Peptides against a protein of PDB entry 4Z5W. Designs and how they scored, part 106

Target 1, 305 residues: chain A of PDB entry 4Z5W
Amino acid sequence: IPDVFLELNKLWYFSAQSNLFNGEMPRSLSNSRSISLLSLRNNTLSGQIYLNCSAMTNLTSLDLASNSFSGSIPSNLPNCLRLKTINFAKIKFIAQIPESFKNFQSLTSLSFSNSSIQNISSALEILQHCQNLKTLVLTLNFQKEELPSVPSLQFKNLKVLIIASCQLRGTVPQWLSNSPSLQLLDLSWNQLSGTIPPWLGSLNSLFYLDLSNNTFIGEIPHSLTSLQSLVSKENAVEEPSPDFPFFKKKNTNAGGLQYNQPSSFPPMIDLSYNSLNGSIWPEFGDLRQLHVLNLKNNNLSGNIP

## One batch from the design tools (peptide; made by RFdiffusion4, then SolubleMPNN)

Design b2_p18_3_s2 (from b2_p18_3, 6 letters changed)
Fold by OpenDDE base, seed 5:
Structure b2_p18_3_s2 (fold): chain B 305 residues (1-305), chain A 18 residues (1-18)
Amino acid sequence: as target 1 above (305 residues)
Amino acid sequence: APPPPPSMGGVDALAALP
């Protein structure tokens, strides 16, 4: 990428995704006063990520995913006072979340999917201070760590939490009950154990629940038949979606289906591939908005309602 | 074999958009 961005003093949107760009980010780009949206996703860019936040006063969205960047996560990003959306998926940092992210008040959406992030306890302890954080994607990190169940953790404005495929140990954490705006929860493909907690049914905005491929035991909580978002079409307030897409893999060998908005996910309860027992509640018939109920590969018994 | 994990939210492999 040429170092000419000083001359482009009116450039608001720069998208150069899915090309063959190599080398470092141009210094003029990392000092751009005009750029609001920057996407360089899916290239071969290298070196350390550096942004001059004192110069980049209009930066609102940053997508650097699927590049060959090295070094630390940039600790100065909280100084980019308008930066809301960050996609750092598939950048192999081999790092912890910087302590400076406690001050990241502009942050609304963060993805570190498959970025070799370590220490889930520290990550959640830091990110809980981001008061505007609505979307958090941490899939394919924290391998074989324990999902912290510290009651002091609070994500009051969290709407989307995805921590799949981490081989995480532990239980469904009680601190998630402090997230009343939660719409989408994916904790699939972990080693989570215990019972599915009844308080999940009190999350009135929860329309997508994936707890599949864990080691959950006991009965399906009857409270899941009372999920208000699945009983009635409450007008899901179209809040601004993250500027990065979501991907759902249906199969190991299949390309991920792209979803541009969380609202484009089908309303779903997936409890498949656990050790759940008891009956299927007839009151699942009250969930008029439910598109997918997946209960396969459990120890369920009785009649199908 | 169980279907692989739905890796939600991973910018998983660039499926080349056709």
Scores: peptide ipSAE 0.129, ipTM 0.695, DockQ to the pose 0.064
Fold by OpenDDE base, seed 1:
Structure b2_p18_3_s2 (fold): chain B 305 residues (1-305), chain A 18 residues (1-18)
Amino acid sequence: as target 1 above (305 residues)
Amino acid sequence: APPPPPSMGGVDALAALP
């Protein structure tokens, strides 16, 4: 990418995604005063990620996903006082979340999906201080770590939490009950154990629950039949979506389905591929907004309602 | 329960594959 952005003093949006750009990010771009939305996703950009946050005073969205960047996560990003959305998916950092992210009050949406992030305990302890954080995607990180169950963890404004395919150990953490606005929870493809907690049914905005491919035992909590967002449409708060797409892979060989917004996900309960027992509750019939109920590959018994 | 399929699933916030 040429170093000509100094002259582009009115540039508000720059998208150069899905090209063959290589080398480092141009210094003039890293110092742009005008840019609000920057997307360089799906290129071969390399080197250390550097942004001059003191210059980039209008930066609100940053998408650098699927590039060949190396080194540390930029610890100065919290100094970008208007920066709301960050997509760093598929950047191989091999790092922990910087401690400076405790101060990242502008942050609303963060993805580190498949970015070789380490230490989930530290990551969640840091990110809980981001009071405006609504969307957090941490899929394909933290391999075989333990999902922290520390009751003091608080994500009060969290709406979307995705920590899939990490082989995480532990249980569904009670600290998630402190996220009453949670709409989408994906903890699939882990090694989570114990029972599915009844308090999940108290999350009145939860319309998408994926706990599939874990080691959960016991009965399906009856409280899941009372998920208010799946009973009635009245609580469908359309919130501003993150400036990055979501992908759901059904099979290894299929291209992932792209979802541009969390609201585009079908209302779903997926508890498949666990060790759940007991009956299917007839009251699942009360979930009039539910599109997908997947209970396959469990130890369920009794009548199908 | 049968072993989960070897494919990793779940939601990801990835760049569109070309």
Scores: peptide ipSAE 0.213, ipTM 0.719, DockQ to the pose 0.081
Fold by OpenDDE base, seed 2:
Structure b2_p18_3_s2 (fold): chain B 305 residues (1-305), chain A 18 residues (1-18)
Amino acid sequence: as target 1 above (305 residues)
Amino acid sequence: APPPPPSMGGVDALAALP
């Protein structure tokens, strides 16, 4: 990418995703005063990620995902006072979340999917201070760590939490009950154990639940039949989605389905591939908005209602 | 015990399809 962005003093949007750009991010781009939206995802860009937050005062969205960047996570990003959305998926950091991110009050959406992030405890302890955080994607990190159950953890404004494919140990953490606006929860492909907690059914905005491919035991909590978002057609407030797409993989070898909005996900309960027992509650019939109920590969018994 | 999961799945926010 040429170093010409000093001349582009009216440039507010730059999208150069899915090209063959190599080398480092241009220094003039890292100093752009005008740019609000920057997407360089799916290239072969390399070097250290550096942004001059003192210059980049209009930066609201940053997508650098699927590049060959190296080094540390930029600890100065919280100084970008308007920066809301960050996609750093598929960048091999081999790092922890910077402690400075506790001050990241502008942050609304963060993805570190498949970025070799370590220490989930520290990550969640830091990110809970991001009071405006609505979307958090941490899939394919924290390999074989324990999902913290510390009740003091609080994500008040969290709407989307995706921590799939981490081989995480532990239980469904009680601190998620402090997120009453949660709409999408994916904890699939972990080593989570215990029972599915009844308080999940109190998350009235929860329309997408994936707990598949874990080691959950016991009965399906009856409270899941009372998920209000699945009973009634709530007008999902079209809140501004993150400026990065979501992907659902059905198979390891299949290209993921792209969803541009969390609201584009089909209303779903997936509890498949666990050790759940007992009956299927007839009251699942009350979930008139539910598109997918996946209970396969469990120890369920009785009649299908 | 649940059968081995057939393939890695889940929801993610990736920059590109794999």
Scores: peptide ipSAE 0.022, ipTM 0.654, DockQ to the pose 0.081
Fold by OpenDDE base, seed 3:
Structure b2_p18_3_s2 (fold): chain B 305 residues (1-305), chain A 18 residues (1-18)
Amino acid sequence: as target 1 above (305 residues)
Amino acid sequence: APPPPPSMGGVDALAALP
């Protein structure tokens, strides 16, 4: 990428995703005063990620995903006082989340999907201080770690939590009950155990629940038949989605289905591939907004309602 | 239980489309 961004003093949006750009980010780009939205996703950019946050006073969205950046996660990003959305998916950091992210009050959406992030306990302890954090994607990290159950963890404004495919141990953490605005929860493809907690049915905005491919036992909580977002449409608050799309892979080799907004996901309960027992509650018929109920590969019995 | 299909299930933010 040429070092010409100093002359582009009115450049607000720069999207150069899915090209063949290589080398480092231009210094003029890292010092741009005008840029608000920066996307360089899916290139071959390399080197250390460096942004001059004192210069980049208009930066609101940063997408550097699927590049060959190296080194540490840039600890100075919280100094970018307007930075809301960060996508660092598929950047192999081999790092922990910086302690400085405790001060990242502008942060609303963060993805570290498949970024070789380590220490989920530290990550969650840090990120809980991001009071405006609504979307958190941590899929394909923290391999075989334990999902913290510490009741003091609090994500008050969290709407989307995706921590799939980490082989995480533990239980569904009670601290998620402190996230009453949660709309999408994906904890699939872990080694989570215990029972599915009844308080999940109290999450009135939860329209997408994926707990599939775990080791959950016991009955399906009857409270899931009372998920208010799946009973009626009235609670679909259109809030601003993150500036990055979501992907659901149906196969390891298939391109994922792209979803530009969390609200574009089909309303779903997926409890498949667990060890759940008991009956299917007839009251699942009350979930008039539910598009997908997946209960396959469990130990369920009785009549299908 | 049959092995789950090798679908890395879950919502990933940004699998780069190939």
Scores: peptide ipSAE 0.028, ipTM 0.683, DockQ to the pose 0.088

Design b2_p18_3_s3 (from b2_p18_3, 6 letters changed)
Fold by OpenDDE base, seed 2:
Structure b2_p18_3_s3 (fold): chain B 305 residues (1-305), chain A 18 residues (1-18)
Amino acid sequence: as target 1 above (305 residues)
Amino acid sequence: APPPPPAMGGVDALAALP
């Protein structure tokens, strides 16, 4: 990418994703006062990520995902006072979340999917201070760590939590009950154990639940049949979606299905590939908005309602 | 015991694989 962004003093949106750009991010781009949205995802960009937050006063969205960047996570990003959305997926940092991110009050959406992030306890402890955080994607990190169950953790405004494919140990954490606006929860492909907690059914905005491919035991909580978002068509307040797409991967060899908004996901309960027992509740028939109920590969018994 | 899980699934916010 040429170092010509000084001349582009009116450039508000720069989208150059899915090209063959190599080398470092231009210094003039890292100092752009005009840019609000920057997307360089899916290139071969390298070097250290550096943004001059004192210059980049209009920066609201940053997508650098799927590049060959190296080094540390930029600890100065919280100084970008308007920065709301960050996609750093598939950047191999081999790092912890910077402590400075506790001050990241502008942050609404963060993805570190498959970025070799370490220490989930520290990550969640830091990120809980991001009071405006609505979307958090941490898939393919924290390999074989324990999902912290510390009741003091609080994500008040969290709407989307995706921590899939981490081989995480532990249970469904009670601190998620402090997220009453949660719409999408994916904890699939972990080593989570215990019972599925009944308080999940109290998350009235929860329309997408994936707990598949874990080691959950016991009965399906009857409270899941009372998920209000699945009983009635609530007007999902079209909140501003993250500027990065979501991907659902059905198979390792398949490309991910792209979803531009969380609301584009079909309403789903996926509890497949666990050790759940007991019956299927007839009251799942009350979930008139439910598109997918996946209970396969469990120890369920009785009649199919 | 549940059968071995199928190929890795789940939701992610990955950039599109080319």
Scores: peptide ipSAE 0.023, ipTM 0.648, DockQ to the pose 0.081
Fold by OpenDDE base, seed 3:
Structure b2_p18_3_s3 (fold): chain B 305 residues (1-305), chain A 18 residues (1-18)
Amino acid sequence: as target 1 above (305 residues)
Amino acid sequence: APPPPPAMGGVDALAALP
C-alpha cells in the first residue's frame, strides 16, 4: 500500500479488503488523523501492527484480519479513545492479551478468532474491565486450556460470546449468569463437562445457544423451555452490530455461512453431540420463535413431543 | 453417543471464507 495517506486529510473510510496488498502498513496510515474506519482484511500485509493512537483520534473501527502480521498485540490500542471495533481474526500473534486492555473503555467488539491467543484466564480477567464490551469472539484459541469458572468475572454488557473450537475443559461458567444481556452464546466444539446449568434459561435475551460437541451430561434444563426471547418477539433493540461478519462452519470442508449481524443468526438451541439423558421437554413447543432445535447424538429417551 | 465428527465448527469471526 503506498504511503500517501498524509495527503488524504479528509479520508474517513478506507476499505481495501480482499486484495493482494503485501508489505507493511504505511506509516502515513498509522498516523491518519481523519480515518474512522480502517479495513485491510484478507491481504498479505506483514510486519508488526503499529498505530499512533495519539494521531488517530478519529479511529473507530479496525479490521486487520487475515493478514500476515507478526509480533505482539499492540498494547497502545486502548489509547485510541474512539476505537470500538477490532477484528484481529487469523493473525498469528502467539501471545496473551495485553494488560493495557483493562483500560479499553471504548471497546465494544473484539475478535481474536484463530489468532493463536494464549491464557484464557488472563484474557477474561483483562477483558472483564472493558465495560462497553458487547461482542467477544475468541474461537480457535486457548487450545486445551481450562475455561475459568471464577465467579468474580463480570461481563455486564456482553451480548455475544463466542469461544468455539478451543478444546476447552471445565464447565459452563457461572459468571455468565452476570451477563443478562447475552443474546448469543457459542461454546461448541470444546471438552466442556458437567450439567447444563438451569440459570441459562434466565437469560431473557438469549436467542442463540450452541453447546454442541462437548461432554455435557444429565438432563436438559427445563428452564430452557422458558427462554423469553424464544417465547415472544421481544423487540431486539437494534444495537450497532460489529463491523466484522461472523461465519458458522458446520464441518471443516463445508462452506461456512456468513452472518453480517448477530441478529441474522437463526434462533437456535443446539445441544447436539453430548451425553445428555432424559426426555425432550414438551414445553419446547412454547418456544414459538425457535427456528432450530438440535438435540441429535445424545442419550435422550422417551417420546418425541 | 457416537463420537462427534472430528471437524472443528461453531461460530467464527473469520475474515472471509476461503
Scores: peptide ipSAE 0.304, ipTM 0.762, DockQ to the pose 0.081; fails the geometry check
Fold by OpenDDE base, seed 5:
Structure b2_p18_3_s3 (fold): chain B 305 residues (1-305), chain A 18 residues (1-18)
Amino acid sequence: as target 1 above (305 residues)
Amino acid sequence: APPPPPAMGGVDALAALP
């Protein structure tokens, strides 16, 4: 990428996704006063990520996903006072979340999916201080760590939490009950154990629940038949979605389905591939907004209602 | 068990979209 961005003093949007750009980010780009949205996703950019936050006063969205960047996560990003959305997915950092992210009050959406992030306890302890954080994607990190259950963890404004395919140990953490605005929870493809907690049914905005491919035992909580978002069409307040897409692979050999907005996800309960027992509750018939109920590969018995 | 579909947010799906 040429070092000409000093001359582009009115440039508000720069998207150069899915090209063959190599080398480092040009210094003039890292000092741009005009850029609000920067996307360089799916290139071969390298070196250390550096942004001059004192210069980049208009930066609101940053997508650097699927690049060959190296080194540490930039600890100065919280100084970018308007920066809301960060996509750092598929950048191999081999790092922890910086302590400076405790001060990241502008942050609304963060993805580190498949970024070799380590220490889930430290990551959650830091990110709970981000009061405006609504979307958090941490899939394919923290391999074989324990999902912390510390009751003091508090994500009050969290709407989307995705921590899947981490081989995480532990239970469904009680601190998630402190997130009453939670709409989407994906903890699939872990080694989570214990029972599915009844308090999940008290999350009135929860329309998408994926707990599939874990080691959960016991009965399906009856409270899941009372999920308010699945009983009635609440006016989904179209809050601004993150500027990065979500991806769901239905099959290992299938291309990922792209979802541009969380509202584009089908209302779903997926409890498949666990060790759940007991009956299917007839009251699942009350979930008139439910599109997908997946209970396959469990120890369920009785009649199908 | 079928291998895990990479859960939502798995950017390994991004690299496979043209």
Scores: peptide ipSAE 0.033, ipTM 0.671, DockQ to the pose 0.055
Fold by OpenDDE base, seed 1:
Structure b2_p18_3_s3 (fold): chain B 305 residues (1-305), chain A 18 residues (1-18)
Amino acid sequence: as target 1 above (305 residues)
Amino acid sequence: APPPPPAMGGVDALAALP
């Protein structure tokens, strides 16, 4: 990318995603005072990620996903006082979340999906201090770590939490009950154990629950039949709209389906591929907004309602 | 083992370059 962004003093939006750009991000771009939205996603950009946050005073959205950047996560990003959305998916950092992210009060949406992030305990302990954080995607990180159950963890404004395919151990953490605005929870393809907690049914905005491919035992909590967002449309909370798309692959060899908004996901309960027992509750019939109920590959018994 | 699910997330599919 040419180093000509100093002259572009009115440039508010720059999108150069899905090209063949290589080399480093140009210094004039890293110092742009005018840019609000920057997307360089799906290129071959390399080197260290550097942004001059003292210069980039208008930066609100940053998408650098699917690039060949190396080194550490930029610890100075919290100094970008208007920066709300960060997509760093598929950047191989091999790093922990910087401690400085405790101060990242502008942050609303963060993705590190498949970015070789380590230490989930530290990551969640840091990110809980981001009071405006609504969307958190940490899929394909933290391989075989333990999902922390520390009751003091608080994500009060969290609406979307995705930590899939990490082979995480532990249980569904009680601290998630402190997230009453949670709309989407994906903890699929881990090694989570124990029972599915009844307090999940108290999350009145939860319309998408994926706990599939874990080692959960016991009965399906009856409280899931009373999920208010799936009973009625009356409580349609304003959805988080991160500036990055979500992807759901059906098969390893299939292209991912792109979803631009969380609302584009069908209302779903997926508890498939666990060790759940007991009956299917007839009261699942009360979930009139539910599009997908997937209970396959469990130890369920009794009558199908 | 079932194929690993599509991990939901803001993960670019490599758009096939045209």
Scores: peptide ipSAE 0.033, ipTM 0.656, DockQ to the pose 0.088; fails the geometry check

Design b2_p18_3_s4 (from b2_p18_3 with V7A N8M H14L A17L)
Fold by OpenDDE base, seed 5:
Structure b2_p18_3_s4 (fold): chain B 305 residues (1-305), chain A 18 residues (1-18)
Amino acid sequence: as target 1 above (305 residues)
Amino acid sequence: SPPPPPAMGGVEALAALP
């Protein structure tokens, strides 16, 4: 990428995703006063990520996903006072979340999917201080760590939490009950154990629940038949979605389905591939907004309602 | 066991569909 951004003093949007760009980010780009949205996703950019936050006063969205960047996660990003959305997916940092992210009050959406992030306890302890954090994607990190159950963890404004394919141990953590605005929870493809907690049915905004491919035992909580978002079309206030897309692979060989907004996900309960027992509750028939109920590969018995 | 579908939020690089 040429070092010409100093002359582009009116450039608001720069998207150069899915090209063959290599080398480092040009210094003039890292000092741009005009850029609000920067997307360089799916290139071969390298070196350390550096942004001059004192110069980049208009930066609101940063997508650097699927690049060959090296070094640490930039600890100065909280100084970018308007920065809301960060996509750092598929950047191999081999790092922990910086302690400075405790001060990241502008942050609304963060993805570190498949970024070799370590120490889930430290990550969640830091990110709970981000009061405006609504979307958190941490899939394919924290390999074989334990999902912390510390009751003091609090994500009051969290709407989307995705921590899948981490081989995480532990249980569904009680601190998630302190997230009353939670709309989407994906903890699939872990080694989570215990029972599915009844308090999940009290999350009135929860329309998408994926607990598939874990080691959950016991009965399906009857409270899941009363999930208010699945009973009635409450107008989920279309809050601004993150500027990064979500991807769901149905099969390993299938291309990932891209979803530009969380609202584009079908209303779903997926409890498949667990060790759940007991009956299917007839009251699942009350979930008039439910598109997908997946209970396959469990120990369920009785009549199908 | 079918291999895990990469769970939601696996930002696979959109291979540009050719």
Scores: peptide ipSAE 0.029, ipTM 0.641, DockQ to the pose 0.063
Fold by OpenDDE base, seed 3:
Formats: structure tokens, C-alpha cells, sequence
Structure b2_p18_3_s4 (fold): chain B 305 residues (1-305), chain A 18 residues (1-18)
């Protein structure tokens, strides 16, 4: 990428995704005062990620995903006072979340999907201080760690939590009950155990629940039949979606389905591939907005309602 | 670190269509 961004003093949006750019980010780009949206996703960019946050005062969205960047997660990003969205998916950091992210009050959407992030306990302890955090994607990290159950963890404004394919141990954490605005929860492809907690049915905005491919036992909580978002069409307040798309992979070999917004996900309860027992509640018939109920590969019995 | 296992499943916020 040429080092000409100093001349582009009115450049607000720069998207150069899915090209063949290599080398480091130009210094003029890292010092751009005008850029609000920066996407360099799906290139071969390398070196250390460095942004001069004192210069980049208009930066609101950063997408550097699927690049060959090395080194640490930039600890100075919280100094980018308008930075809301970060996509660092598929960047191999081999790192923990920086402690400085406790101060990241502008942060609304964060993805570290498949970024070799370590220490989920530290990550969640840090990120809970991000009071404006609405979307958190941590899929394919924290391999075989324990999902913290510390009741003091609080993500008050969280709408989307995705921590799939981490082989995480533990239970569904009670601290998620402190996230009343949660719309999408994916904890699939872990080693989570225990029972599915009844308080999940109190999450009135929860329209997408994936707990598939875990080791859950006991009955399906009857409270899931009363999920308000699945009973009635709440007017989904079109809150600004993350500036990055979501991909659902159903199988290791299948192409992922792209969802540009969380609202584009089909209303779903997926509890498949667990050890759940008991009956299917007839009151699942009250979930008039539900598109997908997947209960396959469990120990369920009785009549299908 | 061992390569992350191939995405077994779930939702990712990916950079590109695979």
C-alpha cells in the first residue's frame, strides 16, 4: 500500500479488503486524521500493528482480520477515543487481552475469532469494564480452558456473545444473567457440563441460543418455552450492527453461511449433541417466532408435541 | 502452539468468505 494517506486529508472511508496487499501498513495511514472506517481485511499485511491514536482521532472502525500481522495486541487502542468496532479475527497474536482494554469505553464490537488468544479469565475480567461492549466474538481461542463462573463478572450491555469451538470446560456461567439485553448466545462446540440453567428463559431479547455439541445433562428448562423474543415479534430496534459479518459453520467441511447482521440469524434454539433427558415441552408451540428447534442427539423421551 | 483445530462449528466473525 503506498504511503500517500497524508495527501488524502478528506478520506473518511478506506476499504481495501480482499486484495493482495503485502508488507506493513503505511505510516501515513497509521497517522491519518480523516479516516473513520479502515478495512484492510483479507490481505497479506505483516509486521506489528501500530496506530497513532493521537493522530487518528476520527477512527471508529478497524478491520485488520485475516492478515499476517505479528507481535502483541496494540495496547494503545483504548486511546483511539472514537474506536467502536475492532475485527482482529484470524490474526495469530498468541497473547492475552491487554490490561489497557479496561479503559476501552468507546468499544462496542470486538472480534478475536481464531486469533490464538489465551487466558479467558483475564480476557473476561478486562472486557467487563468496557461498558459499551455489545458484541463479543471469541470463537476458536482459549483451547481447553475453563469458562469462568465468577458471579461478579458483568456485561450489562452485551447483545451478542459468541465463544464457540474453544473446548471450554465449566458450566453456563451465572454472570450471563446480568446481561438482560442478550440477543445471541453461542457457546457451541465446547466441553460445558451441568444443567442448562432456567434463568436463560428470563433473557427476554434472546432469539438465538446455540448450546450444541457440549456435555449438558438434565431436562430442558421449561423457562425456554417463555422466551419473549420467540413468543412475540418485539420491534427489533435496529441498533447499528458490527461493521464485520458473522459466519456460521454447520460442519467442518461445509462453507459457512454469512450473516451481515445479528438480526439476520434465524430465531433458533439448538441444544443438539448433548446428554439432555426428559420430555420435549408442548409449550415450545408457543414460540411462534422460532424457526429452528434442534434437539437431535440427546437422551430425550416421551411424545413429540 | 498447535494449530487451532479446524473450526469445528459455531459462529465466527470472519474476515472473508472461506
Amino acid sequence: as target 1 above (305 residues)
Amino acid sequence: SPPPPPAMGGVEALAALP
Scores: peptide ipSAE 0.253, ipTM 0.719, DockQ to the pose 0.090
Fold by OpenDDE base, seed 1:
Structure b2_p18_3_s4 (fold): chain B 305 residues (1-305), chain A 18 residues (1-18)
Amino acid sequence: as target 1 above (305 residues)
Amino acid sequence: SPPPPPAMGGVEALAALP
């Protein structure tokens, strides 16, 4: 990418995604005063990520995902006072979340999916201080770590939490009950154990629940049959979506389905591939907005309602 | 049956489709 962005003093949106750009990010781009949305995703850009946050006063969205960047996560990003959305998916950092992210009050959406992030306890302890954080994607990190259950963790404004495919141990953490605005929870493809907690049914905005491919035991909580977002349409709060797409892969070899917005996901309860027992509650019939109920590969018994 | 090998179940916020 040429170093000509100093001359582009009115450039508000720059998208150069899905090209063959290599080398480092241009210094004039990392100092742009005008850019609000920057997307360089799916290139071969390399070196360390550097942004001059004191210059980039209009930066609101940053997508650098699927690049060959190396080194540490830029600790100065919280100084980008308008920066709301960050996509760092598929950048192999081999790092922890910087402590400076405690001060990241502008942050609304963050993805580190498949970025070799380590220490989930530290990551969640840091990110809970981001009071405006609504979307958090941490899939394919934290390999074989324990999902922290610290009751003091609070994500009050969290709407989307995705921590899939981490082989995480532990239980569904009680601190998630402090996220009453949660709409989408994906903890699939872990080693989570214990029972599915009844308080999940109190999350009135929860329309998408994926707990599949874990080691959950016991009965399906009856409270899941009373999820208000799945009973009626009245609670469908359209919120501003993150500036990055979501992908769901059905199979390792299948192309992922792209979803541009969390609201584009079908209303779903997936509890498949666990060790759940007991009956299927007839009251799942009250979930008139539910599109997908997946209970396969469990130890369920009794009548199918 | 053993769980199928981890077909990447779940949602990932990706940069792009390949």
Scores: peptide ipSAE 0.035, ipTM 0.644, DockQ to the pose 0.082
Fold by OpenDDE base, seed 2:
Structure b2_p18_3_s4 (fold): chain B 305 residues (1-305), chain A 18 residues (1-18)
Amino acid sequence: as target 1 above (305 residues)
Amino acid sequence: SPPPPPAMGGVEALAALP
């Protein structure tokens, strides 16, 4: 990418995603006063990620995902006072979340999917201070760590939480009950154990639940038949979605399904590939908005309602 | 339960289709 962005003093949006760009991010781009949205995702860009937040006062969205960037996560990003959306998926940092992210009050959407992030306890302890955080994607990190269950963790405005494919140990954490606006929860492909907690059914906005491919035991909590978002058609408040797409991987060989917004996900309960027992509750018939109920590969018995 | 299929499932926010 040429170093010409100093001349582009009216540039508000720059998208150069899905090209063959290599080398470093241009220094003039890292100092752009005009740019609001920057997307360089799916290239071969390299070097250290550097942004001059004192210059980039209009920056609201940053997508650098699927590049060959190296080094540390930029600790100065909280100084970008308007920065809301960050996509750092598929950047191999081999790092912890910077402590400075406690001050990241502008942050609304963060993805570190498949970014070799370490220490989930520290990550969640830091990110809980991001009071405006609505979307958090941490899939394919924290390999074999323990999902912290510390009740003091609070993500009050969290709407989307995705921590799939981490081989995480532990239980469904009680601190998620402090997220009453949660719409999408994916904890699939972990080593989570215990029972599915009944308080999940109190999350009235929860329309997508994936707990598949874990080690959950006991009965399906009856409270899941009372998920209000699945009983009645809530007018999904069209909240501003993250500026990054979501992907659902169904199998190793299939391309992921792309979803441009959380509301594009089909209403779903996936509890498949666990050790759940007991019956299927007839009251699942009350979930008139439910598109997918996946209970396969459990120890369920009785009649299918 | 039968072993889960070797295919990693889940939702990711990615830059490109995997």
Scores: peptide ipSAE 0.031, ipTM 0.644, DockQ to the pose 0.082

